# Designs tried in a protein design run: peptides against a protein of PDB entry 8BZL. Part 348

Target 1, 228 residues: chain A of PDB entry 8BZL
Amino acid sequence: SYDRAITVFSPDGHLFQVEYAQEAVKKGSTAVGVRGRDIVVLGVEKKSVAKLQDERTVRKICALDDNVCMAFAGLTADARIVINRARVECQSHRLTVEDPVTVEYITRYIASLKQRYTQSNGRRPFGISALIVGFDFDGTPRLYQTDPSGTYHAWKANAIGRGAKSVREFLEKNYTDEAIETDDLTIKLVIKALLEVVQSGGKNIELAVMRRDQSLKILNPEEIEKYV
Target 2, 242 residues: chain B of PDB entry 8BZL
Amino acid sequence: SRRYDSRTTIFSPEGRLYQVEYAMEAIGHAGTCLGILANDGVLLAAERRNIHKLLDEVFFSEKIYKLNEDMACSVAGITSDANVLTNELRLIAQRYLLQYQEPIPCEQLVTALCDIKQAYTQFGGKRPFGVSLLYIGWDKHYGFQLYQSDPSGNYGGWKATCIGNNSAAAVSMLKQDYKEGEMTLKSALALAIKVLNKTMDVSKLSAEKVEIATLTRENGKTVIRVLKQKEVEQLIKKHEEE

## One batch from the design tools (peptide; made by RFdiffusion4, then SolubleMPNN)

Design b1_p30_4_s1 (from b1_p30_4, 12 letters changed)
Fold by OpenDDE base, seed 4:
Structure b1_p30_4_s1 (fold): chain B 228 residues (1-228), chain C 242 residues (1-242), chain A 30 residues (1-30)
Amino acid sequence: as target 1 above (228 residues)
Amino acid sequence: as target 2 above (242 residues)
Amino acid sequence: MTPPPVLPLGGIDEDLEEFKEELARKRAAE
């Protein structure tokens, strides 16, 4: 009965619901993350906001805490659940440990949440991958990626969503120490990476920047165009 | 044969949630609901399909629900599901008010319900709610607001939108005629009638078949008003004269 | 207690938009 065993192993050892959730991610808008020296940058493909839609409600980059932000690809409603849980955990950590979460900690929390939804009866996997960026309390920039399975890894740069392959290929070729030598170069790298898959230039990019000891900054279209 | 459209919402091989899509399909056959944001107010207009012949005047809204003093919604889809969700909205709003001694922000109320909707798409033994909602409201943060939510638990803010029967055609008309920044509540009402007249599968638009609610601010208070039949008749008449 | 900050978290899934558009096209063709 699907009601009890939503995610089960196939005879060949596959977790089909996890794989299918990954297919949902591949249909999502492209997101890219890059770790610079003293900066982390998230970029997301912005589909043309439907005429008459409020752009405010179409944001795909969100803060989890003052020192951590997340972009995702896949099911927006699923992402909201994860974001809410992560935000609660970040605040709880501040109260109990008296320090902000490390980026790894909150990533592990999210990953564990996702993993439980792959193993719990009566639950389907989350249809999202996430790029989680931020700064640890020691000022170290971090980038993590997590997928529907609950796996996570640290990255220098990565991409998720429908254009992820092309963006990753670009990043593999162009991510060098020289390319991230400055904050501006790091931002340019993200924009260039997204432009591999985004049509109509910088107007269709959402970009967020977090610098050491600074809050998340969402760049406006004019600021993005300066880097194009 | 793996039924990916089972009661338990699971991913298809293509990463689709068919139960959510089927719920949305069902909503496509429901009566039309419109929402239009104006500079000085926001409105909901809904098709009324069930007319009690013995009523001289329609004093109640079948598809428009007051949620609190600052918000209302319209529903397209399964009535029983709508009743459950509208009740939950009221409860959420009330709990927030009790906890914080201020009205819940519009988007937060929408989000809270959307999280419930999402849960019904993720937990086994549950089906998605077969309901889309339009929300109108006012809060001190963003002023007048219009939101749409669907069975997936997704939502968005809109200047104007439509759910239910012929929603695509309605949205197309709204895109053509909606003047951003210049929309008055009066013009929004006229636009609503215009769109409903073209999108409702009726030979003649009548006041008995249309429910309209407006949300305005008067003396620092939100006023939610369901238009009387006579007022709707006047709007229809005006449209016919143009 | 101070209310939590208002943070926009809304969005539309691309798959659902595409589905809606496809359904609309099918209905218009009928």
Scores: peptide ipSAE 0.058, ipTM 0.608, DockQ to the pose 0.862; fails the geometry check
Fold by OpenDDE base, seed 2:
Structure b1_p30_4_s1 (fold): chain B 228 residues (1-228), chain C 242 residues (1-242), chain A 30 residues (1-30)
Amino acid sequence: as target 1 above (228 residues)
Amino acid sequence: as target 2 above (242 residues)
Amino acid sequence: MTPPPVLPLGGIDEDLEEFKEELARKRAAE
């Protein structure tokens, strides 16, 4: 049975379903990633957790492996599928290659997965962009972004989601070697960038930090307020 | 034979999945279901809309389903879709138990179903399930738990929540009256009756129109109990006296 | 077979450790 091709080219060469998936990303909560000298930082806009919602179940930042973390913007259910696939690949790589994945490797894996969903009959694209951060085995900090099309690039800093334009404009102006000279300054840069679009200060920000040879650390609201 | 499904869930120009939104709209017309987490238990309360005099009273519950010894759920939406999903939940739970000789953790069961729901929003030839679920359970990892899932495959843990008809109003009432850390199962039951009395499209709340199940721990075992009609009547009467 | 680790849905690190344990258990069962 041939499933109808969902993602097809327009007469002018556009893949509308991919473009529309990118619009879904733009409606997502804002996420920002910054690569420092010896640190990578992810920040995400917390949607006002409903008063009666368990915060444990509202996560926007997740670990893919000990050395790799991901934030996303767009469809949460779609993201869960990608995260699960990526986690399996990370563990498979450790088993077969006997080394952890590089950040580029796992990004490429995710990107390839997304690309296949833009070309497969009877499948719609993933409605997510992702910021993938971590450390390679040699201790090099990395930041990658991938989008619904399956493209990916390395970045010094980037943002995705509804406030991404404003955050990127801020980062373009303020990302300097001096601004990332220390871990604390790098964290402060991420917070300041998010505050361009997030109201009510540190209470509405989720922040994760990964340092060389350390696991992901999620900062609590009090720790975030220290940088505000 | 390649089945061409012309109605595969696709993105709108604005990045919306209209088929998912329409499924959620269908749920809004379903009977109200409430879930409330307490310190000493968790409960589901559901509206019975199909009271047919000829229905055999043997129906243990129309809207509340036991999934395993440690979990139950309530459903809002298309009945046929609900039956498929509840059966799948039972199968997943049973397969896990057989494979690992331990009950499936509550959140893992919820996630497994949510991945299925998500797949029906992404793969061709499928439509979203027109069903939202509330899950209650206990496991050794997190104790008493309450979850909600929707047609998109999203889920969340809750202290109290509502799905179906007038769910927004019910949630607002729950936010006002739910006291974190002080909620007993007894107080949760009273709160459930209070909210249902205001949110159900009935002139007078009747025990015949309400199903309530509680999940508690007794002697290191989970006990899932559907309240008898007389017990529900007593709860309603008590509410009317306050 | 050791049941797969309960992946805490909330904690990134805890989720990963639980996932690793679960995967290890699944592989050991194969």
Scores: peptide ipSAE 0.073, ipTM 0.631, DockQ to the pose 0.161; fails the geometry check
Fold by OpenDDE base, seed 5:
Structure b1_p30_4_s1 (fold): chain B 228 residues (1-228), chain C 242 residues (1-242), chain A 30 residues (1-30)
Amino acid sequence: as target 1 above (228 residues)
Amino acid sequence: as target 2 above (242 residues)
Amino acid sequence: MTPPPVLPLGGIDEDLEEFKEELARKRAAE
């Protein structure tokens, strides 16, 4: 059966392991990304941190560099590998090119890494999709998505994970120029989008914002509640 | 479907890694290990299943291993896999110490091993390690710490947690009785005994069946101590009198 | 050599600064 081979096409041209990795992503916590005018925002569904779990160790939004951050859906351990590789590349690029990576560049790097794992014998695909946001050196905000296949595209807004369909439907209806006119409105849009799939309000949302020429900021629960 | 059960490093149609899940299931049948973080220390308590009277009183920690001067771990699962992983932890810690002339931070050691675990779930020709670990440690960055890792290469920090047999029930009890910010090592020890008494499949908890280690700071040094049987007996007795 | 910042390599939230410092140290050791 072709579905047993990692790197073999089915008779109908499917890579089953890639498709199944995409199913793993759909089991992941919901993440949303929105590109505003001068802001990029990532939001992630917080699983109710077990009362005894250290919240510090359950972060789903990470910085890849000063100008780029990433959220993911799917296998956390797989994501860690990708993040580490991406961080190394970001620093290497700074040393070699003397400029920070563009968001597209690092997305392409991640995508290429993922793609190689779909074609290499003895390796399964990464069970992750990622939302990669940041600013290019010219100050342009960017949002990219990549999936287990190694494909990537630029987006205005998108979502990944278990609630992605509902969140995307919301964004398709509500993403307008007016809705992203200000940074605060953009943040509000992300929160509203996540609330389509998250029941208990601001306590179950992790939110990160990156403004032009500013570092990644993780909002605390009190700050999130101000937007609700 | 059974066809995915025999293959180690592939996704099921539902996006599941069955070999990882099966490894976790196997760990669920292993002896119970508890970890509890206190304000003044951290402890591991583990079920000892292989009580051979002929084992020389060499306080052989069946399940608790010292990793370095500042960290210890407990294991639930396949013994041979545990030996490999604990050895690797020691090597990683030692290499770091030699390279930087400082002890490896606790979370970095945990992460390094978790990356190895993850690799065994992704690369062909390998199976997941059938082991979950609890880590206790101290470092200058976060003080006393407790971590848990599983066969997938995931990990998390905890105030209190449990792995192995009846872990879900143990965690529920810990959630009920753990008082955040008020937990002393003494109270943590009492809580460990309470939880083990209820979660171990034994009619009566005995000191022979329980291994406990504490990690404390004394005079600016980390002290890792395995409790003597008599000390454990006293803890059990105290619990029975309450 | 100041020890590399505790880069929790395992936590997705590795402090980027800690990572940068660790990477710099690794490169200096090469």
Scores: peptide ipSAE 0.079, ipTM 0.613, DockQ to the pose 0.133; fails the geometry check

Design b1_p30_4_s1 (from b1_p30_4, 12 letters changed)
Fold by OpenDDE base, seed 3:
Structure b1_p30_4_s1 (fold): chain B 228 residues (1-228), chain C 242 residues (1-242), chain A 30 residues (1-30)
Amino acid sequence: as target 1 above (228 residues)
Amino acid sequence: as target 2 above (242 residues)
Amino acid sequence: MTPPPVLPLGGIDEDLEEFKEELARKRAAE
């Protein structure tokens, strides 16, 4: 039924609903991802948690599996749907293939899901971009970014959300082999990048670190302040 | 521009979901609902607007619904939508209990409904639910809890919050008077009355216009109690004397 | 069946493993 078509081509060949979903992402809190040598780091802008809000329920960095985590920018409710499906897929893969997903695999799964929502009748695009980081089973650190269209690419470093332009410009200037030579330097790079757009220092940053053969670690504010 | 107002929930050129925003606007005109978390319990307080003399049923609970033995919610927005969602919450909770022989954790119940709400913002032929909810509960994982959800399917945990009419003003008052770590259920009840007295569009706060429920733990069991009118009158009287 | 653990969005490895085991049990029962 034509009445159920949500995402259609414009006369000039644009998928406006996808472009508009990208505008929703630009309104989201800033997230940054950096791939180091033996570390992956995600950082997210903490919007000033309303004084009476539980910080536990405002998390923007989530684990998809033991070896993969994700940060997102855009519609939180949309993100939850993607996260849940990705988590199920990670477990399904372990059961069927007897190995954890590669970061590329789960990114491609998420990207395919997003793409289907740009083409399926009666569905709008997801209003989210995601930074997906982790380690492949061979110990290789990976960073991927995906957008509402379902496009995805591998990155050394990237940013999404409202401050993404400024953060990317910073990363383009400061991401060097020397800047990621150690785990601590890599973490420092992420914090410095976020501080380009985040006010009030380390208190407004959520930071997640994953090292090779280690679980995801969320840094506390005191740990973050050591790098500021 | 009008296309975004009347059709399936789609993104505007600015990346906005107008149907979700309009649903939130509708909730802003609904009766005020408050939730306050205390050390020894959690409460919901809601405005009663439909006091019709010809209503046969003394609605003990116009705005507050028991979901299971460990959870209750209050609603702000479209009544018919609220009825559908509260029924769904009960069904989800019951199915979980039957499947696992344990009560559903509070946040899981909230999330399950929020996923439904989100779906109504993304799938064609559906409109967002014009309802926000406050949830109170207890579970063995986090103890006493207060959550808020909106038409988008977003939710959050709170120490205190408000939905419906004059919610912004109510939240501001709660921020001023809420003492983290020191809130007793008794003090929370007093705070609820104080906030409702200032935020409800009534000349005088009366017990007939306010519904209050408390959730406590007694002898290792959750107790959900709707306050009697006399108890609410006493709370109002105490507030007027201060 | 044992219910799945409550997994926050930032779930830790231990919580994920319990979740994995539960999903596996559910699938085996289907």
Scores: peptide ipSAE 0.051, ipTM 0.627, DockQ to the pose 0.122; fails the geometry check

Design b1_p30_4_s2 (from b1_p30_4, 15 letters changed)
Fold by OpenDDE base, seed 2:
Structure b1_p30_4_s2 (fold): chain B 228 residues (1-228), chain C 242 residues (1-242), chain A 30 residues (1-30)
Amino acid sequence: as target 1 above (228 residues)
Amino acid sequence: as target 2 above (242 residues)
Amino acid sequence: MTPPPVEPLGGIDEWLEEFKEKLAEEKRAA
């Protein structure tokens, strides 16, 4: 019987597997989320895709529903499981409640899923943090973060992954009402924040924007270069 | 260190999954498999290591498996794990066809198996599969496709790639010689032979030690063909003359 | 039944890529 608890408390009250899952997140590509006035923006560090790799298959930003998108840092395969479950929940909610999920609702669902994997026998925690952005039905832009522990919080701006410390320090200094006054300024803020940790300019950034009542738009490299 | 090696796949203090790394190391000792995407088709080329003289002349593909009418794969790693995964791929493809009355898209089949692989890295009492796969296929959405998956449940699309023994050297050679947009299936076959000749730990490349399959489209149908030994011999001979 | 649109998410974890590179370097040095 492999019913051995994988995630157990240390004598000091620590959940080592959760802490170590957070270390896996810190090894992941940097992701940034910013809430503007009428826009939400996600940016991810795009490592140089191998010359022979198909870029189409390497995505770090995805839609969960028409009004919600997610970026992540950490284990890609773990992220795929979380994303798939979140997508199913979004569709189920539309069928049962006849309304799209709120960003908080789907964040709480993901957080609860992660938390269960910290208590379940024979399961390790998810090795991912996520930035979840979108619009509620009332048109309010939202940004949430989830961690391997299953905790979640609302943010104005945040970062996850290997460069998260530097990016957060940048955002703490530069996130002002003036810096997010327009959609373009908000996009520029995200790009500038990512450039603190990305050396090769706009070619190594994946950027997505969602505006009120609009679908997720992934910017192409040429569109990103206009903001640099 | 040892505590994280002996248990079910758990995180190290550094956030690594050692059991996944060890599975990948095991794959590094397996026979070489190459995949090359061309404009007019896609191919797999695999090293055949176990040439038993008593094997019946029925050239069964040891390393290349037909999954459905539109997809095939090659495997590097533990044979028993490979058999389980290839059977699961066939079942997934069949269930999809029955449910939707159309063939499963290539990337969806790859993803479905990758979710299984991931589960074996997260759930207790399971070890990672000691197998990497190359997938070749055609669908109406993306045409000819080449994918690679590993024990972690990660996958990616490729123009050309290699798994197994000397895979890094092979990938380096592919990066040098692969011409984007100009790759014909004929050129891809020649490139496969060139790379295998340099990366296989053999004194001389022979048709007995190489399996090659091509996937093409003819009259709106996918054709998966395993090359005959004589055809492989001709490719090797042509390479030796160049 | 119409198949649901599936947007599969591919990618390779950076630490695994680094591990693969390390293994390749060790093999070249041997």
Scores: peptide ipSAE 0.326, ipTM 0.729, DockQ to the pose 0.809
Fold by OpenDDE base, seed 4:
Structure b1_p30_4_s2 (fold): chain B 228 residues (1-228), chain C 242 residues (1-242), chain A 30 residues (1-30)
Amino acid sequence: as target 1 above (228 residues)
Amino acid sequence: as target 2 above (242 residues)
Amino acid sequence: MTPPPVEPLGGIDEWLEEFKEKLAEEKRAA
């Protein structure tokens, strides 16, 4: 029967398929998230698109709702499934609860979805980590991370993907209250963090900004270059 | 380890999906399919391998499928898998039309199929589809469009691309000769013939071995046309004279 | 019902791109 539990414990207590899914994440393009005072910023390493590829179709930062956006590292097709389900949940929540989701709520939903795929027969784990940022209805900026296991945690700043270690080391040194004192400084911090691992400067960065009570803004390359 | 080569798509220790890679390898042996976006249209050109003179059925196109009035696709890989996916594309497009009373946007149709393909890489007892697709279309949002999708459920938009046998060499040639912003459908057709002539493992390119479809806009309507053999012969002849 | 907005969610996984490149190199060497 091919409907076996794919994710099983090893004799030493490891869930190898979850660990291997984490390796898939480490092969993904680097993503960084930073929570400012009144801003949340996502940045993603944009590999040089093939000369004949339409750059418009390659996005690693997306809105889940008006108040929540997500970046991911790992399997793009897996990410799309998670994003679609999260979007449906955000809309459902608005209809049933009459309020937008909290960033924690939608993170927990995504985490629960991922966890279910680690335990269900005939399903492999999702090969993605996600950085989920946004604002709660009270205007509080939030940043969460999820991994293939379905764990999630709140962060001030974090990174995922191939360059995540270097970016995290940079953020650990440079994330201060002064470094996030203004929106522009917060954006600059994200760009500087990505430049630790991104070659060829601002042209290879996708950057998204969400300010309090504002929609997600994807910065164009010219806007990014102003911060470099 | 052979354990990761199982019929159920699982992660390797390195985070790879071997069944997807094997599907991609199988597609690499399939007949070449090429797509080129122009300012005034978009085209698909595909290698026709099964030429049996005794086939009573005038297969208008072996590898190019009309999906709806605004979209067509070409396939590289397993024919049976291609038939299933092309049928599903048609069903998705029809369901959307019925639900919203407007044609499905090109990228949404591509995405919907890619979600199906992805599911066949994640659920047990399923194998990836051994098919890559090129999609051509027009919609009111982005005009003429060209997409490529693979067995993983990944997709992307392209100005020009190739799938199947010698696709990497074809893409390299396209990168050299594709003139961004200046590509007419006429020049795209000439480029398609040029690339196929070099990419196909044939001594001489013949109209019998090539299928070409164009998608254009005429009087505010999308027109999908499979070129007649005589038209393809003229394109080949013109290329041989240059 | 208004159709949902068209939001691009395309992309190619880097590992798969590397695999394609490897296959292409192997084919050129053969």
Scores: peptide ipSAE 0.328, ipTM 0.715, DockQ to the pose 0.875
Fold by OpenDDE base, seed 1:
Structure b1_p30_4_s2 (fold): chain B 228 residues (1-228), chain C 242 residues (1-242), chain A 30 residues (1-30)
Amino acid sequence: as target 1 above (228 residues)
Amino acid sequence: as target 2 above (242 residues)
Amino acid sequence: MTPPPVEPLGGIDEWLEEFKEKLAEEKRAA
C-alpha cells in the first residue's frame, strides 16, 4: 500500500518529500564555501542569538575529521545525525585504510546516506544541504555540496540556505584567480559574499578556515572584523 | 492541506514539520518550567498543576527529575512521554558511567536524548515526543549549565529560559531582569518567584503549586536539592514584601 | 578508556523559533 512510503513519486514524476526538504534548506541560514589555492573557507550567517542563549552551543560549522569540515543549511537536528555518521565513518576509514578520508569519499558517504533516506519506507528525507571542505592527503583543497536528494558535486565556490542565490551570483562575478591569490583574499571573498545577505557586519558571521597541513580554525569576531 | 497533517511526520510544501509544530503547541498548554543559571549554582522552578488532595504528601517532585548525581531536568508536555524520556536519560547516563567510569558531560547527555527525539521526527510510524525539557547540571568541562530541548531534537544552552504555558512572557521578563555576571543563586531564586508569580494562571502564588530545585557545588561534590515547602513559602513572602 | 571528544551541535531552527513566537502572540491576543 502507498500509505507506508513517505517518499513516493507523484503521478507527474516528482519526489515531493525531497522537494519539500529542499524548501526546508532554503529556510536555513546561509552558508558559503570557497576553495582557495592552499586554503578552504566556510562562512555561515549567524542569526541574532537570543538574549540569554549561550553562543557556544550554537554552531553551524563542525569538523568531521582533522582534514574535513562541514557547514549546513536546514534542520539542525537532522544535520547532527549526518555529522555523527560521517565522524564515525572518518574514524573507521583511518582504522581500516590507515589514511584519512578524501573529501570526495566522505561526501559520497554522506550523499549515499541521504539518498537511502529518500528510498527507505517509513523515513523522510534529511532536511539539509551541506558544504563539505577540506584537504586530501596529497594537500589538494576540495569543496563539495550535498542536497537532500543525495546528489553531490565538486565546486570552486558555492552557497546554500537562505540568500544562497544572491551569494552564488556574487561568487560567479567575483571568483577569479586573483580573488583567491592569497589566503587573506580568499577569506575576504567569503566575507564579502556573506555580506550580500547579512545586514549586520562581522558580528553575524561564523567563519572557519582550514589551511594546508593545519587544523580547522574558527575565527573570532575580532579576527573577522579585520577582513571587513 | 489536511492530508499531510494526519500521517507520519513529513515535510509540508513549505518545508515545515507540522507534527513538530503541533507537539510544540501541546507543550504550550503544559505547566510552566523555568531555568536560571547563576554564578554559584543553577535552578529549576516548575508549576504544579495537579494538586490532588489524595496524593500522599510524598515530596516527590512531579516535574523535576534527578538524572544522576550531577544533573536534573524539568519537563513540560505529555507526562507519559516525559516518563519515557527521563528514564532514557537515566539509562544513557548510567551506561556512560559504566563504560568510562566517569559521569557523562551535561551537553552529551542532552545531545543523546535530542538524537532520539530527532529520530521520532524522521522515522515512519513514530510521532514526535510532546515534551520540552530543561536540564540543569554541573561538569568539569563547563561548570554549571542550563539547557533546553524541544520535540524537534534541537537544543541550546541558556543563562535563563522558560518552557510551557506563558513561556514567551516569562522569557521576556527574564531578559529584562537577568543581569549577566551578577546573578547569585539567591537572586536567581527571587527572579524565579517573580516570573512565576506573573506567568502562572493563578490568583496567588502558593508554595504547594511550585517546585524548586537547586544544583550547587559543596566540597567538590554536586548537591541537588529540592526546596522544602517552607523555603518556597519564605521566597514567596519575601517577594510579596518587595 | 578515555571518552571520545564529542562536539555536539546545538541550535534552534529559525522556523521553529518563528512558530514559537507566533504561538505566543496568538496566546496574548486570546
Scores: peptide ipSAE 0.312, ipTM 0.721, DockQ to the pose 0.789

Design b1_p30_4_s2 (from b1_p30_4, 15 letters changed)
Fold by OpenDDE base, seed 5:
Structure b1_p30_4_s2 (fold): chain B 228 residues (1-228), chain C 242 residues (1-242), chain A 30 residues (1-30)
Amino acid sequence: as target 1 above (228 residues)
Amino acid sequence: as target 2 above (242 residues)
Amino acid sequence: MTPPPVEPLGGIDEWLEEFKEKLAEEKRAA
């Protein structure tokens, strides 16, 4: 009866369900996040939607609050649960603390949620990694990543999903102070990074930009093509 | 028997908790953390494993966490579990402060967390935390203190100890070189570098791979300080010259 | 409120100490 302990330690000290959830993330569409000087940019690989599928219904980038947005790789249904809980927490924080969440705060909340699902009986880990970007109240741009284990770290740039290795290798080479000197250069960096794994240019990229004191803007394909 | 391995919170026929043992195994693969108690302070030294160019270095410490004004901890094991436990430590300490208008004694904070750890080994439907902690602190009752706790909820006070990778070898070295009653914070720092240099699976010890925090008392206040990279470099250089 | 006296009990279980020693021996032999 293995059913009573979904996530337990192996004899060698591994949490196999967490590792398998990480494998589910690696099969997900590639997402990239970059922190600029006064901008945060998220990009996601668009899978070719079936001809009859409404493209408007497939969002890989979403707002958690006015100052925070998230991209994810892995199970979309799992992501929806995480996003909804994060949104409720953001609103609750505004009501109780009278300030928006910091990007770290909401990342820690999401991370703690994920961790609890690795330790609670009758629950599997979330099959999702997330890139969480936004601005703190002081106007500081932030980028965080969290994985199925509930681990989280702050990044200058990072990628998750199937093409994450190639995109990270590109970012490690090309992320410089010069490459993020302007908002446009930062956007261009994200697009170039995604083009390492995405074929057919800007049509297969979802791109979202958040500037200081501005709401999340999803770029249309025509806007993306200007950077290509 | 495989049946005991897959069930949380069940004793083996031998009276062992296999899930606790497996959690200890997971900790054995984590980066090394050591603590040393001195007469004039206490320190934590921890291995940094995650050095990525794209990591935002705004985090002063990867493995050392301030708990309150009088305590810090270092963690070995599953980072996500460590984050949960570190948050719980902060909450416990804060609740005590609010309730009693004085800081929680070090051992009481350790005990409170250990009770939580124990509960995760006893109550069905939960796994043990895959984390060992070292605690450093000061209180008015016992002065400078160093504690270690494991996934079972067991804890102990230490003069010097180590958790994580090669911890047994490190503890053996600490037993050989630790001089009871004669340990200054300066000598403790030197000892920490010596032990890490021998126990870290690295060809050469570098300041980028080591985090060190000290806890001291200055003008009747506890001071918790993370050493700057340059300070760690100087400690390493001094060790290489000896 | 005055904090209650706490008599915490530290220590390690013998079986767990034995296990830690075993793990240490296995790592030295590898």
Scores: peptide ipSAE 0.287, ipTM 0.660, DockQ to the pose 0.154

